# Peptides against a protein of PDB entry 4AID: the designs that were tried, part 171

Target 1, 242 residues: chain A of PDB entry 4AID
Amino acid sequence: FDIKRKTIEWGGKTLVLETGRIARQADGAVLATMGETVVLATAVFAKSQKPGQDFFPLTVNYQEKTFAAGKIPGGFFKREGRPSEKETLVSRLIDRPIRPLFVKGFKNEVQVVVTVLQHDLENDPDILGMVAASAALCLSGAPFMGPIGAARVGWVDGAYVLNPTLDEMKESKMDLVVAGTADAVMMVESEIQELSEEIVLGGVNFAHQQMQAVIDAIIDLAEHAAKEPFAFEPEDTDAIKA

## One batch from the design tools (peptide; made by RFdiffusion4, then SolubleMPNN)

Design b2_p25_4_s4 (from b2_p25_4, 8 letters changed)
Fold by OpenDDE base, seed 2:
Formats: C-alpha cells, sequence, structure tokens
Structure b2_p25_4_s4 (fold): chain B 242 residues (1-242), chain A 25 residues (1-25)
C-alpha cells in the first residue's frame, strides 16, 4: 500500500492526515484524526458533464455512523435514511467554503462524503470533517482551488482558544467556526454571548492565522499524493461578452 | 446586540470573500 501521512501539532493536539489505505476507489480519500476523533473524507467527480447540466452539481454529505453515535450527545438512534439536524448543518459548513473554489464552468458531478468513524467526546468531528474534505478534494485532481483550512475558536477566561473541547465549550462565550484559504476567509458561522465586534473579528483573524498550519499540511500531503489534475479548460466567459 | 455584532462581522467577511473570488476567477 502506498500510504502517505502528514502529522502536525495543532492547538496542542496531534492532527494526522492519511491517504492510500482506505477508499482507494475514490478520486481523493483522506483519513483524518485529531485526538481519538476519526473521520474519512472521500471526493468523487464525474469525468464528463451531463447533457443539459445548467448548475454545478456539488453534493456534500456529512454522516455519523451509528456505532459512533452511541457516544455522541443527542445521537439518538438515527432512523436510517434521514440526516440529523447536526449532519445537515455540518454538511452545509463543509459545502459553503468549498463550492465557490471550483473553477467557473465546471459542471461535472462532485460528491464529497465525510463519515465519522470514531468520536472521543472531546474533539468535534465537524472541524476535522472540513479539513478532511478539503484534503480529499486537493488529492482528487478535481478543478478545486483549495485547500481550505478550518478552525473553531472559543472565548474562555478572556482568551481565544483554538478548537476547544466539548467541555471547554460549556465555559466559552463564543462558538466561532471559520473556514478559509491561505489568503482569505471564506466562511464564518458563530454564536456569541455578549461579546464586542472587536473580540469576534479578533477571533476570525485568530482562526485564519491558526488554520495556516493545516493548509500547509494539506499542500504537503498533496505534493506527495495528489492525482494528476483533471484536464478542464474553463469556457472563456469573456468570449460571450463579445 | 449579539445579532448586530454577528451581522457586522458577516458583512465584513463577505466583502473580503467577494473581493478575493473576483480576483481569483
Amino acid sequence: as target 1 above (242 residues)
Amino acid sequence: SSEEVLKKVEEKVEKERKAYLEKKF
């Protein structure tokens, strides 16, 4: 097996990105681990556009397996077949920052699936799922202009905390999820308790700074394990204005 | 209010995001 692995220290935790062991039938596949939380992200894309396809058909599906769900707070026996509210929300958190980064005119079907394999009850799989999905897309050869990094920021005892545990989040006055490229913030989602704009903006900047190590780790993994880029020439949309 | 703070943050982020995407594509 040609297994490639990148390991970094991130927010006082070990982040591992691994490819080549699982889901080899996907265009990209990444096993991501933080603490004892483990997710598998897969990216698959069609090599042709469907006739009459008028929009970009990206589907993102975040799912928590029932075996992991027995430990997940609020993981009542998910009726097989409908996403939970959490799975729907996290699927959107992954979709929002990646969708704008596909090359314009690319209308081939893309499917991103993030599966929670293990949950430690400390590290939320959502951030890890965002990172893994980004990495899987970068490995796939799809015309994706990533990577995306992601981070959660808390505000605990008057300080920013990177990726607070579920227990630290009980004391946090902020739940700030940020996703971005190396150059720009692409998405913010936040809940706050009586915080100033300055503190929240400082949290966005803190998140964007802290995710650079993850972006660099994805780039390093892709340099060693990415597939050849899919040959896609964007239609010159400037030629339609003539 | 917290809602007004979040809205202002989102407006700033969205402005920067649009400017980035317009430059990149």
Scores: peptide ipSAE 0.492, ipTM 0.929, DockQ to the pose 0.833
Fold by OpenDDE base, seed 3:
Structure b2_p25_4_s4 (fold): chain B 242 residues (1-242), chain A 25 residues (1-25)
Amino acid sequence: as target 1 above (242 residues)
Amino acid sequence: SSEEVLKKVEEKVEKERKAYLEKKF
């Protein structure tokens, strides 16, 4: 097995990004671990555009599959076939920051699948899923102008907390999810309780600073493990404005 | 209100995001 792994300390937790062990049939595949939460992200893209394709056909599917051996809370009633409200929401959280980062004119089918393999009940798989999806896309050779990082920020006892545990989140006055590139914030999703604009903007900046270590870890993994870039010539969209 | 705070934050982030994307692509 040609296994490549990057490990960093992130918010007082060990983040591991691994490729080459599983899902080798995908264009990119990353096993991401934080604490004992484990996700598999796969990226697959078509090598040709469908005739008459007028939009970018990106699909993102986040799945919390109850593997029969792990206590996933709420797993007792997932009928095979319908995404939960959470799975639908997290699929959108992954989609939103990555969609605008594909090269203009690229209309080949892209499928990102994030599967929760294990949940530790402390570390939410959503942030880990965003990171893993970004890494899988960077490894795939798709014309994706990532990586993105992601972070959750809480506000607990008058301080910012990076990736609060599910228990710390009960005491948090903020649930702020941020995703971005090295240079810019690409997505914010937040719920707040009686906080100032200054505190929330400070949380966005804190998240963007803290995700740089993750972005750097994805870049380092990609330098060692990425496939050759897919040869794609962007459509010259400037020719339509003349 | 919290909703007004969030809206102002989102407007600032969206402005910066647009400016970044316009420069990058």
Scores: peptide ipSAE 0.487, ipTM 0.927, DockQ to the pose 0.796
Fold by OpenDDE base, seed 5:
Structure b2_p25_4_s4 (fold): chain B 242 residues (1-242), chain A 25 residues (1-25)
Amino acid sequence: as target 1 above (242 residues)
Amino acid sequence: SSEEVLKKVEEKVEKERKAYLEKKF
């Protein structure tokens, strides 16, 4: 197996991005680990467009498998076959920043699947899932103009905390999830307790700065393990306006 | 209010996101 791995220190935790061991049938597949939380992201895309396809058919599916449920808060109540509220929310958190980064006119089916394999009860798999999905897309050869990074920011004792633990989040006045490219913030989702606009914007900027190391790690992994770019020429949109 | 703060942040982020996408594509 040609296993490629990138390891970085990120917010005082080790982030590992690995490819080449599992899910090799996917266009891109990344095993991401932070602490003892482990996710598998897979990206698969159709090599042709369906006749009459008029929209971009991206599907993102974040799932916490039943085998991981014993290590995931609330996992004992997961009904097989329907996404939980969390799974639906996190699927949307992954979808939102990646959807606009596909090359215009690309209307081939794309499926991103993020599967939580393990949870350490400290590191939330959502951020890790966002990172892994980004990495899997960058490896896939799909016309995806990523990578994205992602980060959670807390506000604890008057300071920003990168990817607070579940216990630190109990004391946090902010749950701020940010996703972005190297150049721009693409998504923000936040809950706050009596914080100023300045603190929240500072949190967005802090997240965007801190995710650069993740973006760079995905780029480095992709340089060593990405598939050849899928030969896609967007239809000249200027020719349709004439 | 927290809602007003979040709305202002979202509006700024969306403006920047839109401007980035318009330049990139």
Scores: peptide ipSAE 0.489, ipTM 0.929, DockQ to the pose 0.826
Fold by OpenDDE base, seed 1:
Structure b2_p25_4_s4 (fold): chain B 242 residues (1-242), chain A 25 residues (1-25)
Amino acid sequence: as target 1 above (242 residues)
Amino acid sequence: SSEEVLKKVEEKVEKERKAYLEKKF
């Protein structure tokens, strides 16, 4: 096994990104750990476009499997069934920032799957899942113009908190999820309790600054473990409009 | 309202996101 690992300290927690041990059949696969929360992200893409494909067929599936469900707050033993509201929401949080970053004209099928393997009841797997999905795409060779970073920001006792614990979130006046590239914010999702625009915008900027260390960690991992870029030449769509 | 604050933040972020994507692609 050729295992590559990147470890950083992030918000007072150890973030580990690992590849090469699990899901080797995927184009990219990353095992990400923060505290004792563990996720597996896989990226798979088709090497050809389907005939008549007119849109970019990206599917993102975040899942909290039943073996982890015994450690997930509110995780009833759900039978094989529809995604939970949380799983649907987090799948969208991952999809939104990554979808615009694929090379224009790429219409090969892409599937990103994030599986929660462990939950520590402190660190929410959603942010970790966003980071892991970004890393898996960067390793895959798909024409993805990432990485993205992600962060959650709380507002506790008049201060920003990076990736608040589930207990700190009970006292937080803000649940702000941010995703972005090194250069730009790509997505925000937030719930707030009586906060000013200035505090929320400050939270977006704080998140974007704090995610740079994660972006750099994904780049470093990709430099050592990424597959060769898939040979994709975008059809010159400007030549068809003439 | 909190909804109006969030909407204004999202509008600013979306403007910057579009400008970035137009420059990148």
Scores: peptide ipSAE 0.492, ipTM 0.928, DockQ to the pose 0.789

Design b2_p25_5_s1 (from b2_p25_5, 12 letters changed)
Fold by OpenDDE base, seed 5:
Structure b2_p25_5_s1 (fold): chain B 242 residues (1-242), chain A 25 residues (1-25)
Amino acid sequence: as target 1 above (242 residues)
Amino acid sequence: MKELEEELKRIEKEALEKAREIARK
């Protein structure tokens, strides 16, 4: 087993990105851990385009398995079959920042699956799922111009808090989720309580700065474990004008 | 690369505009 692992301290918590142990049939697979929250991200892409494929067929599926969901606050034993509202929202949260980063003209089917395996009741698996999905795509050899990082920012006692715990979030005046590349903010989602524009924009900047360590960790993992890039030449070289 | 960079800059602008809209509510 050629297991590659990157470990960083991130917001006072240990983030672990691991590949090579499980889901080796995927193009990319990452087991990500923050505290005792554990997610598996897998990326799979078709090696050919379907005849007449007009759009980029990216599917992102975030799922909380019943064994993890029974430990998640407010997680009822869901009957297998329909995504919950949370699963649907987090799937979109992961989809949004990654979709634009695929090479134009790439219309091969791509499937990203993020599975929550464990929840510690402190660390939300959504941010961890975003990070894991990014890492899995970077390992896959797909024409993905990542990595992305992600961060949640709270505002507690007049300060920014990186990836607040579920308990700290009860006291937080802000739930700000940011995703981006090294160079650009790609997504902002937030719920705020009576905060200034300055504090919110400062939170976006704080998130983008704090996610650099995660981006660097994904790059380091990819340097040691990525598959060879998939040989993709778009038919229209004009669509990839550098 | 340039077209992607321009697209990323548009997306960044939209994300920051969204953050401002949220902060104004």
Scores: peptide ipSAE 0.222, ipTM 0.790, DockQ to the pose 0.810; fails the geometry check
Fold by OpenDDE base, seed 4:
Structure b2_p25_5_s1 (fold): chain B 242 residues (1-242), chain A 25 residues (1-25)
Amino acid sequence: as target 1 above (242 residues)
Amino acid sequence: MKELEEELKRIEKEALEKAREIARK
């Protein structure tokens, strides 16, 4: 098996991105690890457009498997066959920054699935899932103009904290999730307690700066493991309406 | 709070506009 791995130190933690061991039937597949939290992202895309397809059919599904869910806070409330509130929210967090990065006119079906395999109760799998989904898309050969990075920023003891632990987040006055490309912030979600706008905007900038190492790690992994780009020429009619 | 939420929404919008400009280049 041709296994490719990228390892970086990120916010005082080891981030590992691995491809080639599992889910080889997908167009892209990445196993991402931070601490003992482990996620699998898979990207699959159709090689043709459906007749009469008028919108871009992107589906993002974040899921915490039952074997991981038994350790995840709130895992007891998973009604069989419905996504939890968290799974729904994180699926949207992944969807929002990736959707606008597909080449205009690409209307082939795309499915991104992020599966939480393990949770350490310190590192939230949402950020790791965003990173893994980005990496899986970059490996897939889909016309995706990524990578995106992602980061969570806390405000603890008057300082920014990159990807605070679940315990550090209890003392944090900010839960700021940012996603972006190398060049641009693309998504901000925030829960804030009595902080100035200056601190929050500084947190967005801090997140965007800190995610560059992850973006670079995805690029390096893609240079060594990406599939050939899918030959896609947008029909001129969809390019002209921009 | 409302002003901060409006500012974050503005940044997100500008960020998405920039992302669309990047995707068009």
Scores: peptide ipSAE 0.092, ipTM 0.598, DockQ to the pose 0.048
Fold by OpenDDE base, seed 1:
Structure b2_p25_5_s1 (fold): chain B 242 residues (1-242), chain A 25 residues (1-25)
Amino acid sequence: as target 1 above (242 residues)
Amino acid sequence: MKELEEELKRIEKEALEKAREIARK
């Protein structure tokens, strides 16, 4: 197996991005680990557009498997059923920052699936899932203008905390999730308790600075393991005005 | 390229406006 791996220290934790072991039938596949939390991201895209397709058909599905769910806080042994509220919310958190980064006029079906394989009860799989989805898309050859990075920022004892643990989050006055490119913030979601605009905007800037190491790690992995770019030329009507 | 860059700048602005709205509540 040609296994490529990137390892970085990020927020005092080891982040591992691995490709080439699992889900090799996907266009891109990344096994991502932070602490003992493990996710598999897969990206698959159609090599042709459906006749009469008028919108970009991107689907993002974040899922917590039953074997991991027995260890997930608030995870019940789900019988086959509707996505949980968490799975629905995290699927949207991943979708929002990646959707605008596809080349205009690209209307081939794209499916991103993030599967939680293990949860350590410390590191939330959502941020790891965003990072893994970004990496899987960059490896796929799809016309995706990523990578994105992502970070969660807490506010504990008057300081910013990068990717707070579930225990640190109980003491945090902020749950700020940020996603972006190297150059731009693409998404902000937050729950805040009695914090100033200055602290929140400082948290967005802190997140964007801290995600650069992840963006660089995805680029380095893609340089060594990405598929050839899919030959896509937009129709002249969808031509990106230079 | 310019239309994508303009859209990215719009999204960044909307994200920062949302962060400000959340901080004011």
Scores: peptide ipSAE 0.172, ipTM 0.739, DockQ to the pose 0.750
Fold by OpenDDE base, seed 3:
Parts: C-alpha cells; structure tokens; sequence
Structure b2_p25_5_s1 (fold): chain B 242 residues (1-242), chain A 25 residues (1-25)
C-alpha cells in the first residue's frame, strides 16, 4: 500500500488526511479523521463529455450510512434509498464552494461522494466532509482550482471557538460555517442568536485564518499523492476573457 | 456513466467494508 498521510493539530484536535488505503479505483480518495469522527471522500470524473451536454454535471452526495447511524444523533433508521434532510443540506454545503472552482467549459460528469464511517458524538462530520471532498478533488487530477478549506465557528463565553463540539454548540450563540480558498471566502452560512455584525464579520475572518492550516495540509498531501492533471482545453466560447 | 456508476459502487463497497472494520473496534 502506498499510503500518504498528513497530520495537523487543528483547533486543539488532530486532523488526519490519508490517501492510498481505500477507494483506489476513484480518481481521488481521502480518508479524513478528526477526533474519532471518520469520513471517506471520493471524487470520480468522466474522461469525456457527453454529446450535447450543456451544463456542468457535478453531483455531490453526503451520506451517513446505517453503520454510523447507530451513533449519529437524530440518526433514526434511514429508509434505504432516500437521503435525510441533514444529508441533503450537507451535500449542498459541500457543493456550493466547490462548484465555482471548476475550470469554465468543463462539462464532464463529476461525482463527489462523502461517506461518514464513524461519528464520535463530538465532531460533526460536515466540516470534515468539506475538507475531505476538497482534498479528494485536489488528488483526482480533475480541473479543480482548489483546495478549499472549511471551518465552523462558535461564540462561547464571549470568544470565538474553532469547530465547537456538539456539546459546546449547545452553549454557542453562533453557528457559522465558512468555506474558502487561501485567498478568498467563498461561502458563509450562519445561524446567529443576538450577535452584532462586528462579531459575525470577525467570525468569518477567524474562520478564514484558521482554515489556512487545512488548505496547506491539502496542498502538502496533493504534492505527494495527486494524479497527473487531466488534459482539458476549454472551448474558446466559455473563456470569458478577463 | 456506466463506468462511473461501477466505480461508485466499488467505492461504496470499500467504504462499507471500512466502516464495518471501524465499527468492530
């Protein structure tokens, strides 16, 4: 097994990004761990465009499979075949920041699958899933202009908290999810209880600063484990000249 | 499409196997 691993300390927790053990048939595959929460992200893309394809066919599927469901809060017996509301929301949360980062004119089918393998009841797999999906895309050779980082920010006892635990989130006045590149914030989602705009904007900046370590970790992993870039030339019509 | 779907099925199988390994610990 040619296993590549990056380990960082992130918000007082160990983040591990690993490739080469599982899902070797995917274009990119990352096993990501934070605490005892574990996700597998896989990226697969078609090597040709379908005739008459007019839009970018990106599909993102976040899945909390039944083996993890016995430990997932609110994980009632999922009827096989229908995504839960949570899975639908998290799939969109992952999709939103990655979709704009594909090279314009790329209309090959892309599927990103994030599977929750374990949940520790402390670390929510959504942020970990965003990070893992970003890493899997960077390893895949797809024309993806990532990485993205992601972070959740809480406001607990008058301070910002990076990736609060599920218990810390009960005391948090903010649930702020941020995703971005090294240079730019690309997505903000927030649920806020009676906080000033200054605190919220400070939370976005805090998130973007804290995700740099994750972005750097994905870059380091990609330098050692990425596939050769897929040779893609966009059609001249989709090149909006800067 | 078919190749991609087959790859996804293989990925899902490996994911389930790994999850079963994790769940036994």
Amino acid sequence: as target 1 above (242 residues)
Amino acid sequence: MKELEEELKRIEKEALEKAREIARK
Scores: peptide ipSAE 0.019, ipTM 0.372, DockQ to the pose 0.019

Design b2_p25_5_s2 (from b2_p25_5, 12 letters changed)
Fold by OpenDDE base, seed 3:
Structure b2_p25_5_s2 (fold): chain B 242 residues (1-242), chain A 25 residues (1-25)
Amino acid sequence: as target 1 above (242 residues)
Amino acid sequence: DEKLKEELEKIEKEALEKAREIARK
């Protein structure tokens, strides 16, 4: 087994990104752990475009498997075959920041699957799933201009908290999810209770600063474990003029 | 490169505007 692993301290927690153990048939596969929450992200892309394909066929599927669901708060026995509301929302949360980062004109089918394998009841798998999906795409050789990082920011006792636990979030006046590249914020989603614009914008900046360590960790993992870049030549009509 | 940068700058602006709108509600 050629296992590559990156470990960092992030918000007072251990983040582990691992590749080479599981899902070797995927183009990219990352096992990500934060605390005792564990997710598997896989990225698979077609090596050719379908005839007549006119749009970019990206599918993102976040799944909380039934074996993990026994530890997930509100994880009632999911009826097999339909995503929950949470799974649908998190799938969109992962899709939004990654979709714009594919090279224009790339219309090969891409499938990203994020599977929650374990939940610790403290660390939400959504942020970890975003990070794992980013890492899996960077390892895949797909024409993806990542990585992205992601962070959740809380506001507890008049301070920003990076990736608050589910218990800390009960006392938080802010649930702010941010995703971005090293250089730019790409997505903001938030639920806020009676906070100033200054605190919210400060939270976005705090998130973007704190996700740099994750971005750097994905880059380091990719330098050691990424596949050769897929040879993609965009059609002249779709070429990003430099 | 330049077009991607312009698109990212637009997305960042829209994200920050959204954060401001959320904070004003």
Scores: peptide ipSAE 0.212, ipTM 0.781, DockQ to the pose 0.782
Fold by OpenDDE base, seed 5:
Structure b2_p25_5_s2 (fold): chain B 242 residues (1-242), chain A 25 residues (1-25)
Amino acid sequence: as target 1 above (242 residues)
Amino acid sequence: DEKLKEELEKIEKEALEKAREIARK
């Protein structure tokens, strides 16, 4: 097995991005670990467009599998079949920043699946899932203009905290999730308690700065493990939109 | 490339506007 691994220290935690061990049938597959939280992201894309396909068919599916759910706070044994509210929300958090980054005119089916394999009760798998999905897409050869990074920012004791633990989040006046490229902020979601606009905007900037290390880690992994880019030439009418 | 950049700049602007809206609530 040709296993490639990138390890960085990120917010006082070890982030590991690994490829080549599992899900090798996918176009891209990344096992991501932060603390003892573990996610598997897979990216698969069709090598042809369906006749009459008029929109970009991207599907993102974040899953907290039952075996991990027993270790997730509030994770009861869910009956297989319907996404939870959390799974639906996190699927959207992953979808939103990645969707715009596909080459215009690309209308091949793309499926991103993020599966929580382990939860440490400290590190939320949502941010890790965003990072893993980004990495899996960058490895896939799909015409994806990533990577994206992601970060959660808390405000604890008058300071920004990168990816606060679930316990630190109880003391946090801010739950700010940011995703972006190296150059641009692509998404902001936040829950805020009595904070100034300055602190919130400072949190967005802090998140964007802190996610650069993750972006660089994905790039480094991709340089060593990415598939050849899928040969996609948009029609001239779509190239004028790219 | 230029249009992707313009789209990204638009998305960034919308994201920052959303952050400001949230901070005003």
Scores: peptide ipSAE 0.216, ipTM 0.785, DockQ to the pose 0.790
Fold by OpenDDE base, seed 1:
Structure b2_p25_5_s2 (fold): chain B 242 residues (1-242), chain A 25 residues (1-25)
Amino acid sequence: as target 1 above (242 residues)
Amino acid sequence: DEKLKEELEKIEKEALEKAREIARK
C-alpha cells in the first residue's frame, strides 16, 4: 500500500487528506477527515466517449451511509433507495463548481461519489465532501482544471467564522458556502438573515482567502500521488459550439 | 471497527463495479 497523506491546520481544525488505502480501483480516491467527521470521495471516468454523446455526462452522488446515519442529525429515518433532501442538495453543491472545470469537448462519463463514513456532530460533511471530491478528481488523471477549494462562512457576534460548528451555526446570521479555484470564485450559496451586502461580499472574499490553504494541500497531494493525465484532445468541432 | 471495515470493502467493490461499467460503455 502506497499511502500518501497531507495534513493541515484549517480554521482551528486538523484537515487530513489521504489516498492509497481505500477504493484503489477508482481513478481517484481520497479519505478526508476533519475533526471526527470522515468522508470517502471516489472519482471514476470512462476512457472513451459513447457514440453520439452530445452532452458532458457528469454524475455527482453525495451519500450518508446507514452506519453513520445513526449519528447524523435527521439520519434515523433513511428509507433505503431515495436520497434525502440533504444528500440531493450537497450533491448539487459539489456538482456546480466542478462541472465548468472539465476541459471543453470532454464527453466521457464521469462519476464522483462522496460517502460520509463518520459524523462528529460538529463538522458538517458537506464542505469536507467538496474538498474530498476536488482532491479525488485531481488524483484521477481526468481532464479536470481544478483543484477547487470550499469553505462555509458564518457571522457570529459581529465576526466571520470559518466552517462554524453545528452549534455555532445556531447563533450565525449567515450560512455562506463558497467554492472556487486559486484564481476565481465558482459558486456561492447563501442563507442570510438581515445582513448588509457589504458583510456578505466580505464573507465571499474571506471564504476565498481561507480556501487557498486547502487548494495548496490538494496540489501538494496530487504532486506526490496523481495518476498520469489522461491523453485527451478535443475535436476542433466542439470548440466552435461553446 | 469491523462494521466500518465491511462497509469500506463494500464501497470498494461498488466503485470497482461502477468503474468496469463506465469502461464498458
Scores: peptide ipSAE 0.026, ipTM 0.479, DockQ to the pose 0.015
Fold by OpenDDE base, seed 4:
Structure b2_p25_5_s2 (fold): chain B 242 residues (1-242), chain A 25 residues (1-25)
Amino acid sequence: as target 1 above (242 residues)
Amino acid sequence: DEKLKEELEKIEKEALEKAREIARK
């Protein structure tokens, strides 16, 4: 098996992105690890558009499966067959920044699945899932203008903290999730406690700066492991209506 | 709180607009 791996130090933790060992039937597949939290992202895209397809059919599904859920806070309340509130939220967090980065006019079905395989109770799999999904898309050959990075920012003892642990988050006055490209912030979600706008905006900038190392790591992995780009020519009609 | 929410919503909108510009280039 041709296994490619990228390892970086990120926020005082080791981030590992791996491809080539599992889910080889997908167009892109990435196993991402931070601490002992492990996620698998897979990207699959149709090689043709369905007749009469009017919209871009992107589906993002984040799943914390039962074998991991027994260690995940709130995992006991998963009704069989329905996504949890967290799974629904994280699926949206992944969808929002990736959706606008597909080439305009691309209306082939795309499925991104992020599966939590292990949870260490310190590193939340949401950020790791966003990173893994970005990497899987970049490897897939889909007409995706990524990568995106992602970061969580806390505010603890008057300082920004990159990807605070679940325990550090109890002391944090901010839960700020940011996603973006190398050049632009694309998504901001935040819960804040009595913080100034200046601190929050500074947190967005801090997140965008800190995610560059992840973006670079995805690019490096893609240079060594990406499939050939899917030959897609947008129909002239959708390009001209911009 | 409301002003901060409005500014974050604006940043997100501008961020999405920038993302669309990047995707068009």
Scores: peptide ipSAE 0.098, ipTM 0.597, DockQ to the pose 0.048; fails the geometry check

